Peptides against a protein of PDB entry 2MBZ. Designs and how they scored, part 25

Target 1, 143 residues: chain A of PDB entry 2MBZ
Amino acid sequence: GINLTPEEKFEVFGDFDPDQYEEEVRERWGNTDAYRQSKEKTASYTKEDWQRIQDEADELTRRFVALMDAGEPADSEGAMDAAEDHRQGIARNHYDCGYEMHTCLGEMYVSDERFTRNIDAAKPGLAAYMRDAILANAVRHTP

## One batch from the design tools (peptide; made by RFdiffusion4, then SolubleMPNN)

Design b1_p11_8_s3 (from b1_p11_8, 9 letters changed)
Fold by OpenDDE base, seed 1:
Structure b1_p11_8_s3 (fold): chain B 143 residues (1-143), chain A 11 residues (1-11)
Amino acid sequence: as target 1 above (143 residues)
Amino acid sequence: MALSLEVFLLS
């Protein structure tokens, strides 16, 4: 899937090993449009592309954490804007991500312990905060 | 923290 050397993968993803999820992902989503789009887009990604994606994710994480630390509610303009940027980032980098899809992803963040653990590594409760912000952003864009 | 899992696991 990811056309990087083991060293490059470690440099970009660190402790996260995408290869360990390849079979599960294929089994669960191999016949979906999202999977196909992601495979097609990422097939040409370089190390620099993946690093950019990780940097964008880190920046988003910092934004959400800062909002939480400031006591801003998840349905604040700032939180919803961060959620919108998250959705757009997924769309640019991986697959078409409408508001319905985004909401489903948000729910996965709190229902799949692997996602929750990964996300909350930055700050406890971040996954739930993101889910709430994603939902709020979806609501304001789908009247 | 990079949200690397979302690159692969879908809803």
Scores: peptide ipSAE 0.096, ipTM 0.783, DockQ to the pose 0.407
Fold by OpenDDE base, seed 3:
Structure b1_p11_8_s3 (fold): chain B 143 residues (1-143), chain A 11 residues (1-11)
Amino acid sequence: as target 1 above (143 residues)
Amino acid sequence: MALSLEVFLLS
């Protein structure tokens, strides 16, 4: 689990409480390799580690928003590079994330209203844009 | 922050 005090959790995640989803996550993914890997990697994470992860996510969000504002298509080099960095970030911090897994995550962003609402808080349509960029990045890396 | 749910809900 996350070895942070309630105060530290609030400082890092704000209004988002990961403990609220613990049961659902266990029920849906408890028997997967991704779940096990994530638990193993994050077991030793400090408050500073979690803060770094949140900062990386925020930077990526700003990057995608900037691409959208510039009118860059989701299959542009810039958008695909952002998608690749997203994939690598997941792999580095949580669990092995191949291109197939990444595309599944992208689909979740547009099919699960909780994700869509959370992501689109930064910019309407961002979830769909990210999904499309993720797909494009996966395609360009397919032999 | 915008991707916090992603980290915990996995795939």
Scores: peptide ipSAE 0.092, ipTM 0.778, DockQ to the pose 0.434
Fold by OpenDDE base, seed 2:
Structure b1_p11_8_s3 (fold): chain B 143 residues (1-143), chain A 11 residues (1-11)
Amino acid sequence: as target 1 above (143 residues)
Amino acid sequence: MALSLEVFLLS
């Protein structure tokens, strides 16, 4: 449940409607800590908060795309740093996101076609690149 | 990318 007017939702999310997934999310993960944390945190989010989150996501996307275009491998310092920032962003805005959780999310990006299509809209192979960067970042932070 | 679905879809 996002407490935004239809107009505000359109301004922030455009054609993407998060509410379309609410029932599925509740059925699949409604009994998890991550779900609870996310609902509690986002319950108070304003339009500005959601816009900030979108801006951060867009910035991260551009950052990863730039790394790919530059030929930087997914296990490069730059790619791993971007993955770390992504992890921290999730932790700050949504739910506790350790490295194990992050790697699971990365795998979801390539195994769930909905995520893959959404992410790869920016650049083909971006989802796989992110997954690999996330994994590499997790490895370097798990001695 | 648009809103990352990880905001709602979890693992």
Scores: peptide ipSAE 0.098, ipTM 0.784, DockQ to the pose 0.383
Fold by OpenDDE base, seed 4:
Structure b1_p11_8_s3 (fold): chain B 143 residues (1-143), chain A 11 residues (1-11)
Amino acid sequence: as target 1 above (143 residues)
Amino acid sequence: MALSLEVFLLS
């Protein structure tokens, strides 16, 4: 698990408890390279590292919400760039995330109600918008 | 978007 004290975990993650998903994640993905890479990278993460990751996620959420509020299409340059930054963030912090993997993640955001509910807490339809932007970004990078 | 399910549940 994450090597933070209970107090640190609360300070960083708040109401989100990643530990409650650890068993399911291990069961579903424990034999994948992505799981291995994530475990290896995050093993050395400090509270400051996790806080930075949370801040990046928050910034990305605000960015997507702003795009939606502005009426920018999910296949706009702005939306696709946000999707690209999302992909790169995953690659930097957790595991290698190619465009195919990213597209699979985007699809999960709309097919798994837990993800949809979590993401759409910021704005209804955000998960679908992100999925569409992720797909568009993948298409433009895999011609 | 705080670190949510996507980085943990993988896909």
Scores: peptide ipSAE 0.094, ipTM 0.786, DockQ to the pose 0.416; fails the geometry check

Design b1_p11_8_s4 (from b1_p11_8, 8 letters changed)
Fold by OpenDDE base, seed 3:
Structure b1_p11_8_s4 (fold): chain B 143 residues (1-143), chain A 11 residues (1-11)
Amino acid sequence: as target 1 above (143 residues)
Amino acid sequence: MMLSLEVFYFA
């Protein structure tokens, strides 16, 4: 799991408790390549690594919110580029994330209320907007 | 943090 002290975990993740979901994650995804890759990569991560990952996520959130506020469609160049950066971030930090996998993640954002609530905390409808942008980005890269 | 739950869904 996360090789941080309880104090470090709180500093990086705040109210989010990753240990709360460890059993569920193992039960649902323990036999997947994504799970194995993530375990291998994150095993060496320091507190600074996790903080960087959180900072990248926050920056992407602000970017999507700005696009929505500007009235940019989810299938705009800006929104699709943000979705692409999201996909590449997952690939860099956690596991190989192709367009099919990315689309599945997008669907999860709107089908699992825990994700929807967490994402929409930044702006109502953000989860659906991200899902649509992810789908559009996948389509444009799959002729 | 918006994507923290996502990260640990596969980690």
Scores: peptide ipSAE 0.097, ipTM 0.775, DockQ to the pose 0.554; fails the geometry check
Fold by OpenDDE base, seed 5:
Structure b1_p11_8_s4 (fold): chain B 143 residues (1-143), chain A 11 residues (1-11)
Amino acid sequence: as target 1 above (143 residues)
Amino acid sequence: MMLSLEVFYFA
């Protein structure tokens, strides 16, 4: 799992414990290339690395919320650009994330209540908005 | 908000 002390984990993740999903993840995706890539990359991550990743996620969340508050549709340039940055962030930090994989993640945001609840904590409907933006971004990059 | 669950769930 994450190579941090309990204190460091609390400082970075707070009440969220990613390790609680370790068994489920291993059972479902343990033999995938993405899983291998993620474990290989994150093996060297420090507390500062994980904090950076969390900060990036927070910034992206604020960006999407701002777009929603401004009334920008999920297929706007701004929303699609945010989705693209999200995809690239996953690729940089965890595993190769093509548009198909990204779309699958977006669908999970709205189909798995655990994700929906966590995401919508920032703003109701955010998960659906992100899913739609991810899909729109994938479409525009697949002419 | 934390989005790390996504990366762990799919890999």
Scores: peptide ipSAE 0.138, ipTM 0.784, DockQ to the pose 0.499; fails the geometry check
Fold by OpenDDE base, seed 1:
Structure b1_p11_8_s4 (fold): chain B 143 residues (1-143), chain A 11 residues (1-11)
Amino acid sequence: as target 1 above (143 residues)
Amino acid sequence: MMLSLEVFYFA
């Protein structure tokens, strides 16, 4: 689990309890390289590290919302660049995230109601927009 | 968006 006190966890994640999903995560991904990499990297993370990760997520969210509000299509350069930054963020913070894996994540955002609800809290349709941007970004980087 | 949720659900 995350090495933070309950108070620190609340300060960083708010109402989200990462430990709540530990069992499900282990059952679904416990035997993957991604899981191993994530556990190895995050084992040394401090409160400040987790806060930085959340700040990056918030910034990305604002960026996508701004693109949507501006009417930029999900396959615009702006949206695809945001998707690329998203992928790179996952890669540096958690596990190697190739374009195929990123696309799978994008699909999960719209197929798993829990993700959809969480993401769309910022703006209705954001999950779908992100999925489309992620897909477009993957396509432009795939021969 | 919570990247923590994203990571935990996937790995």
Scores: peptide ipSAE 0.084, ipTM 0.772, DockQ to the pose 0.503; fails the geometry check
Fold by OpenDDE base, seed 4:
Structure b1_p11_8_s4 (fold): chain B 143 residues (1-143), chain A 11 residues (1-11)
Amino acid sequence: as target 1 above (143 residues)
Amino acid sequence: MMLSLEVFYFA
């Protein structure tokens, strides 16, 4: 999967071990275009690339948390813009991510406890907030 | 926060 040494993986991902999910991911999604694209793109990623991706994720997290703390609705312009940036980040780093795919990801954030736990570690309810923002952003971009 | 899980899953 990720071509980093164990030490590098720890430096970038900390307590999260992506290798734990490799087999499950392959079994569930191995025949999809998204999986293929992700494998192709990430094959050339360096430690610096992965760190950049994590930094982007942290930035997004802080942004959403700030919106929540400010009381901004998930369908506010600010929240929807954050969701759009999230979508574009996925598209840039991993696989083509249209609005339909993005909404599916959002639903997964609240339906898969592993995602919920991971996301809500930053702030309780963040996963749900992101899901709602993702959905709102998708709706506003639907012609 | 880590969102690295999203690289592996999609619904």
Scores: peptide ipSAE 0.100, ipTM 0.782, DockQ to the pose 0.375

## One batch from the design tools (peptide; made by RFdiffusion4, then SolubleMPNN)

Design b1_p12_1_s1 (from b1_p12_1, 9 letters changed)
Fold by OpenDDE base, seed 1:
Structure b1_p12_1_s1 (fold): chain B 143 residues (1-143), chain A 12 residues (1-12)
Amino acid sequence: as target 1 above (143 residues)
Amino acid sequence: MNISLGLSTLLL
């Protein structure tokens, strides 16, 4: 789980407690390499580490929203670059995230209403836009 | 639930 005090958790995540989903995550992915890697990496994370991760996520969200507002297609260079940064961020912070894994995550963003609702809180349709950008980025990096 | 892009990785 998140190795922070309740106060630190609130400061970083606000009203969202990721530990509430630990059981479900373990049930779904507990035997995967991704889960193992994430547990190993995050076990040493400080409040500052988690805050950095949140800041990076917020920046990426703003970036995608700006692209959408500008009318840039999800398969534009800008959108695909944002998707690539997302993939690399996952790889640095959590687990090895290849393009196939990233594509699966993108599909989850639109197929699991919990993800869709939370992502689209920033802008309606953001989850779908991200999914499309993730797909496009994967395609351009696949021979 | 308020899942950010950062936290979405935790919820695979």
Scores: peptide ipSAE 0.102, ipTM 0.790, DockQ to the pose 0.410
Fold by OpenDDE base, seed 4:
Structure b1_p12_1_s1 (fold): chain B 143 residues (1-143), chain A 12 residues (1-12)
Amino acid sequence: as target 1 above (143 residues)
Amino acid sequence: MNISLGLSTLLL
């Protein structure tokens, strides 16, 4: 799992306990390349690494919220660029994330109520907006 | 701190 002390975990994740999902993640994805890559990459992560990842997530969330507030459609260049940055962030920090994989993640955001509630806590409809932006970004990058 | 996107990376 995440190689941090309980105090470090609290400092980075606050009330969120990522370890509570470890068994489910292993059960669902334990035999995939994505799982393997993520375990390999994150095994060496420090508190500062995890903090950076959280900061990146915060920044991206703010970008999407700002786009929604500005009335930019999910297939706007700005929204698609934010989706692309999300994809690249996953690839950099966790596992190779192609456009097809990314669209699957986007669909999960709206089909899994846990994700929908967590994402929409920042702004109602954000999960759907992200899904649509992810799809649009994938389309513009594939023949 | 927003953990929504972090959650997505953890759960794949």
Scores: peptide ipSAE 0.109, ipTM 0.796, DockQ to the pose 0.535
Fold by OpenDDE base, seed 2:
Structure b1_p12_1_s1 (fold): chain B 143 residues (1-143), chain A 12 residues (1-12)
Amino acid sequence: as target 1 above (143 residues)
Amino acid sequence: MNISLGLSTLLL
């Protein structure tokens, strides 16, 4: 699990308790390379590391929302660049994330209602927008 | 609610 005190966890994640999903995550993904890599990387993470990850995600969310509000298509350069930054962020913080993996994640964001609800809390349709941007970014990088 | 953990595949 995440090596933070209850107080630190609250400061970083608020009311969301990621440890509540540990068993489900293990059951669903425990045999994947992504799971192993993530467990290995995050085992050494400090409170500052987790806070940075949260900040990066919040920044990305704001960026996508701004693109949507501006009416930029999900296959615009701006949206695809945001998707690329998302992919690279996953690679740095959690596990190797190629374009195929990224596309699969994008699809999960719209097919798993829990992800959809969580993401769309920032803006309705954000999960679908991200999925489309992720796909477009993958296409442009895998001709 | 913070959506940061929803941006990865392993944290929902």
Scores: peptide ipSAE 0.107, ipTM 0.781, DockQ to the pose 0.389
Fold by OpenDDE base, seed 5:
Structure b1_p12_1_s1 (fold): chain B 143 residues (1-143), chain A 12 residues (1-12)
Amino acid sequence: as target 1 above (143 residues)
Amino acid sequence: MNISLGLSTLLL
């Protein structure tokens, strides 16, 4: 579904090929609103759009790692703000993402070993830290 | 393999 040449895909995603998961994603989520919204929204994305998404993800990763290195709890304002930015980024780039959806994504980050392994490549325990920050952010916005 | 946080929302 990503309309890039093989060369462009390599420049943006490197050795990771998101298209290798297309069938599994369709099987698991193909009948959801999130899938439809994402497919419709990303259909017009250029190489520059995908690069921006990757840059935003990298920046967010560095931000969470820095918080962990500083010893900031996952329920600190800094960590919760990073989680909120993550939620808003999903909403902007892919599909409507409320706090309930966001908490479900956070749980998936620690429940699916493939997610955990890829996220924790930046720092061990990052997936769990993000999940906790996502949950804390949802709680503070749902009194 | 770096699954971007942006791409990871639906992938796994």
Scores: peptide ipSAE 0.108, ipTM 0.792, DockQ to the pose 0.415

Design b1_p12_1_s2 (from b1_p12_1, 8 letters changed)
Fold by OpenDDE base, seed 1:
Structure b1_p12_1_s2 (fold): chain B 143 residues (1-143), chain A 12 residues (1-12)
Amino acid sequence: as target 1 above (143 residues)
Amino acid sequence: MNITLGLSTLLL
């Protein structure tokens, strides 16, 4: 799990505890490369590392929300660039994330109500918007 | 929820 004290976890993640999903994640993905890579990378993460990751994710969330509020379509250059940054962030911090995997993640955001609810906490419809942007970004990078 | 954190937790 996350190698932080309860206090540090709260400081970084607030009320969201990723470790509560550890068992389910292990059951579903424990034998995958993505899981292995994530465990290897995050094993050495400090509080500062996790905080950086959170800050990056929060910034990305704000970008998507701003795009939605501005009425920019999910297949706009701005939205696709945000999706690309999202993909790259996953790749740097957790596991190799190609466009196919990213697309699958996007679909999960709208098909798993837990993700939908958590993402849409920032803005209703954000999960769907992100999914659409992820798809568009994948398409523009597909020959 | 932090979207990146969520992805790292519940993989696709």
Scores: peptide ipSAE 0.091, ipTM 0.777, DockQ to the pose 0.472
Fold by OpenDDE base, seed 5:
Structure b1_p12_1_s2 (fold): chain B 143 residues (1-143), chain A 12 residues (1-12)
Amino acid sequence: as target 1 above (143 residues)
Amino acid sequence: MNITLGLSTLLL
């Protein structure tokens, strides 16, 4: 699991407990390369590393919300660039994330209510907007 | 605090 004290976990994740999903994740994905890569990378993460990941997620969320508030389409350059940064963030911090993997994640954001609820806490419809931006970004990078 | 990346990583 995440190598933090309970107090550190609260400081970084607040009311969200990622360890709550550990068994389900292992059952579904325990034999995948993505799972292995994530476990290997995160094994050395400190509180500061996890905080950085959360800060990056918050910044990306604000960026997408600002795009939505401005009325920018999900297939705009701004939205697709935000989607690309999201993909690269996953690749840097967790596991190799190509465009196919990224589109699968985008679909999960709207098909799994747990993802939808957490994402849309920032703004209703954000999960769908992100999914559409992810798809558009994948299309522009796939001849 | 947004956990988008965390959820993406865990649930795939």
Scores: peptide ipSAE 0.090, ipTM 0.778, DockQ to the pose 0.559
Fold by OpenDDE base, seed 3:
Structure b1_p12_1_s2 (fold): chain B 143 residues (1-143), chain A 12 residues (1-12)
Amino acid sequence: as target 1 above (143 residues)
Amino acid sequence: MNITLGLSTLLL
């Protein structure tokens, strides 16, 4: 889990409670290399580290929203670059994230209502837009 | 929900 006090968790994550999903995540992925990598990396994270991760994700969300507002298609260079930055952010902060893994994450954004609801809070249809950009970015990097 | 936190907490 995240080794922050309840007060620190509220300051960083607000109304979102990551602890409510801990058992489900462990049951689904506890025996994978990705889970092990994430636990090893995040074990040393401070409140400052978690805040940085939140800020990076918020900035990326704003980029996607701006692209949608500008009418840029999800397979535009701008949208695919944002998807690539998303993939690299996951790799840097949590676990190795190849294009296949990233594609699976994109599908989860539109198939799991919990993700769809939370992502679309920034803008309706954002989860689908991100999924499409992730797919396009994966395709352009396929030999 | 933060999308990065969602990935780390709900998927892995």
Scores: peptide ipSAE 0.087, ipTM 0.772, DockQ to the pose 0.434; fails the geometry check
Fold by OpenDDE base, seed 2:
Structure b1_p12_1_s2 (fold): chain B 143 residues (1-143), chain A 12 residues (1-12)
Amino acid sequence: as target 1 above (143 residues)
Amino acid sequence: MNITLGLSTLLL
C-alpha cells in the first residue's frame, strides 16, 4: 500500500482513502503489467511525491474545466493537449500508458459510476469531456 | 477529491 502515516494520508488525499480499493484492484488487475509497474514505482514514493501527483491532478482538472467553460470542443487542440499531458502523467507516475490504454481509461471514466461521480464533482460532464478529448488525442497521434 | 488518484492508480 501507500507508505504514509494516517495523518500524512489525510493531508494528501483528504477523505478519499485509496487503500479501500486495494483488494478490488488486485483482484481485477493484479496480473497486469500496469498493476505491477504502478506498485513498483509507487513503493518508493514519499509524501512529497504523492502531493505532487495530487497537485498535477488538480491542475489538470482546472484546465479541463476552463476549457469546458470557454466552450472549447473536446477535440480542440487545447483539450487534446490536456489529454496528452494526462497520458504522459500516468506514464511518468504509474505505468506505461499508450494511446489504446488511455482510451480504455477514458471509457472507464464514463462507464464506472464511481469514476464518473468523482470526476464530475468538479463539473458535471467533465468525465465525458475528458473521454472525448482522450479519444481525439489518441486519433491524432495514431494516423 | 483528486481525479488522478482514481484515474491512474485505482484502475477501477
Scores: peptide ipSAE 0.088, ipTM 0.777, DockQ to the pose 0.487; fails the geometry check

Design b1_p12_1_s3 (from b1_p12_1, 10 letters changed)
Fold by OpenDDE base, seed 3:
Structure b1_p12_1_s3 (fold): chain B 143 residues (1-143), chain A 12 residues (1-12)
Amino acid sequence: as target 1 above (143 residues)
Amino acid sequence: MMISLGLSTLLF
């Protein structure tokens, strides 16, 4: 699990408790290379590392919201570039994330209400917008 | 696996 005190976890993640999902994640993905890579990388993460990851996600969220507010379609260059940065962020912080994996994650954002609720807290429809941008970005990189 | 989503961090 995350090597932080309860207080540090609250400071970084707020009311969301990632520990609630530890068993489910291990049962679903514990035998995958992605899970192994993530555990290896995050084993040494400090509070500062987790905070940086949250800050990067917040910045990306603001970027997507701004695109939506501007009326840019999810298959615009701006939205696809944001999706690409999202994919690369996952690769840096957790595990190798190819376009197929990224597309699967995007679909999860709209099919698992837990993800949808948390993402759409920033703006209604954001999860669907991200999924569509992720798909468009994958398509343009796999002709 | 964890995915950070700004206002929340969910496990994959």
Scores: peptide ipSAE 0.076, ipTM 0.764, DockQ to the pose 0.234
Fold by OpenDDE base, seed 2:
Parts: C-alpha cells; sequence; structure tokens
Structure b1_p12_1_s3 (fold): chain B 143 residues (1-143), chain A 12 residues (1-12)
C-alpha cells in the first residue's frame, strides 16, 4: 500500500483513506497492467510525491470548475486541454493511460456513485463535465 | 478534507 505513516496519510489525504479500497482494487484490477504499473511506481513515492499528486488534482479540479462557471462547453478547447492534462498526469504518476482507457475512466466517474460524489463535491455536475471533456479530447486525438 | 480527484487515480 501507500508507504506513509498514519499522520502523513492524514496530512496528504485528510479523511479520505485510500487503504480502505485496497482489497476491492486488487480484486477488480489486480491482474491488469495498470495495477502492476501503479504499484511499481508508487512503491517509491514519498510524502512529497503524494502531496504533489494531490496538488495537481486540486489544480485540475479548480480548472474544470472555472471552465464550467465560465459556461465553456465540455468539448471546448479549454476543457479538452484540461482533460488531456488529466490523462497525462495519470500516465506520469500511475499507469499508461491511452485515450480508450481515459474514456473508460470518464464513464466510471458518472456510473460509480462513489466517484461521482467525490468529484461533485467541488461542483455539482463536475463528473459529467469531466467525462464529456475526456470523451471529446479522445475523439480529437483519434480521428 | 475531501480530495476531489483522489478516487480517480487510486481506485480506477
Amino acid sequence: as target 1 above (143 residues)
Amino acid sequence: MMISLGLSTLLF
């Protein structure tokens, strides 16, 4: 799992405890390349690495919220660029994330209520907006 | 503290 002390985990993740989902993730995805890559990469992560990842996620959230507040369509260049940065961030930090994988993640954000609730905590409808932006970004890169 | 996109990368 995440190699942090309980205090460090709280400092980085707050009340969200990723370890609560370790068994479910292993059962669902333990035989995938994505899972293997993620475990291999994150095994060496420090508290500072995890904090950086959370900061990147927060920045992306703010960016999407700002786009929504501005009335930008999810298939706007701004929204698609944010989706691309999201995809690349996953690729750098966790596992190879092609456009098909990314679209599958986007669908999960709206179909799994746990993801939806977590994402929409920032703004109602954010998960759906992200899903649509992810799909649009995938389409423009795979014509 | 709730992390907006934390689940997206940890639970895929």
Scores: peptide ipSAE 0.081, ipTM 0.769, DockQ to the pose 0.434; fails the geometry check
Fold by OpenDDE base, seed 4:
Structure b1_p12_1_s3 (fold): chain B 143 residues (1-143), chain A 12 residues (1-12)
Amino acid sequence: as target 1 above (143 residues)
Amino acid sequence: MMISLGLSTLLF
């Protein structure tokens, strides 16, 4: 879990409480390698580590929004590169995230209304744009 | 700031 004090959690995550999803995450993914890897990696994370992760997420959000505002297609090099950075960020911070896994995550962004609402809070249609960029990025890296 | 892209990392 996230080994932060309530104050630290508020400073990093603000109004979003990740602990509310802990039981569901365990029930759905508790027996997967991804869950194991994530638990192992994040067990030692400090407030600064979690803040860095949030900063990276915010940067990627701004980057995707900027691409959409510029009218760049989701299969543009810019959008696919942003998707690649997203994939690599997951791999670096949480668990091994191959292209197949990443495409599954992208599909979840548009099929789970909770993800869709949270992502689209930054910009309507962002979840779908990300899904499409993730898929395009996976395709260009598939032999 | 709300977590948007970070949700996937927390829920998996």
Scores: peptide ipSAE 0.083, ipTM 0.771, DockQ to the pose 0.525
Fold by OpenDDE base, seed 5:
Structure b1_p12_1_s3 (fold): chain B 143 residues (1-143), chain A 12 residues (1-12)
Amino acid sequence: as target 1 above (143 residues)
Amino acid sequence: MMISLGLSTLLF
């Protein structure tokens, strides 16, 4: 799990408890390369590392919301660039994330209500917008 | 605090 004290966890994640999902994640993905890579990378993460990850996610969220508010389509250069940054962030912080994997994650954002609810807390329809941007970004990088 | 996209991606 996350190697933080209860106080540190509260400071970083607030009222969200990531540990509540640990068993489900292990059951679903415990035998995958992604899970192994994530466990190996995050084993050394400090409070500051987790805070950085949160800050990066918040910035990306604000960026997507701003694009939506500006009326930019999900297949715009701006939206696709945001999707690319999202993919690279996953690769840097968690596990290798190619375009196929990223597309699968995007589909999960709209097919699993838990993801949809969490993402759309920032703006209704954000999960669908991200999925579409992720797909468009994958397409433009397909030879 | 709102749940981050990064954590959501990791946990599901």
Scores: peptide ipSAE 0.079, ipTM 0.769, DockQ to the pose 0.418

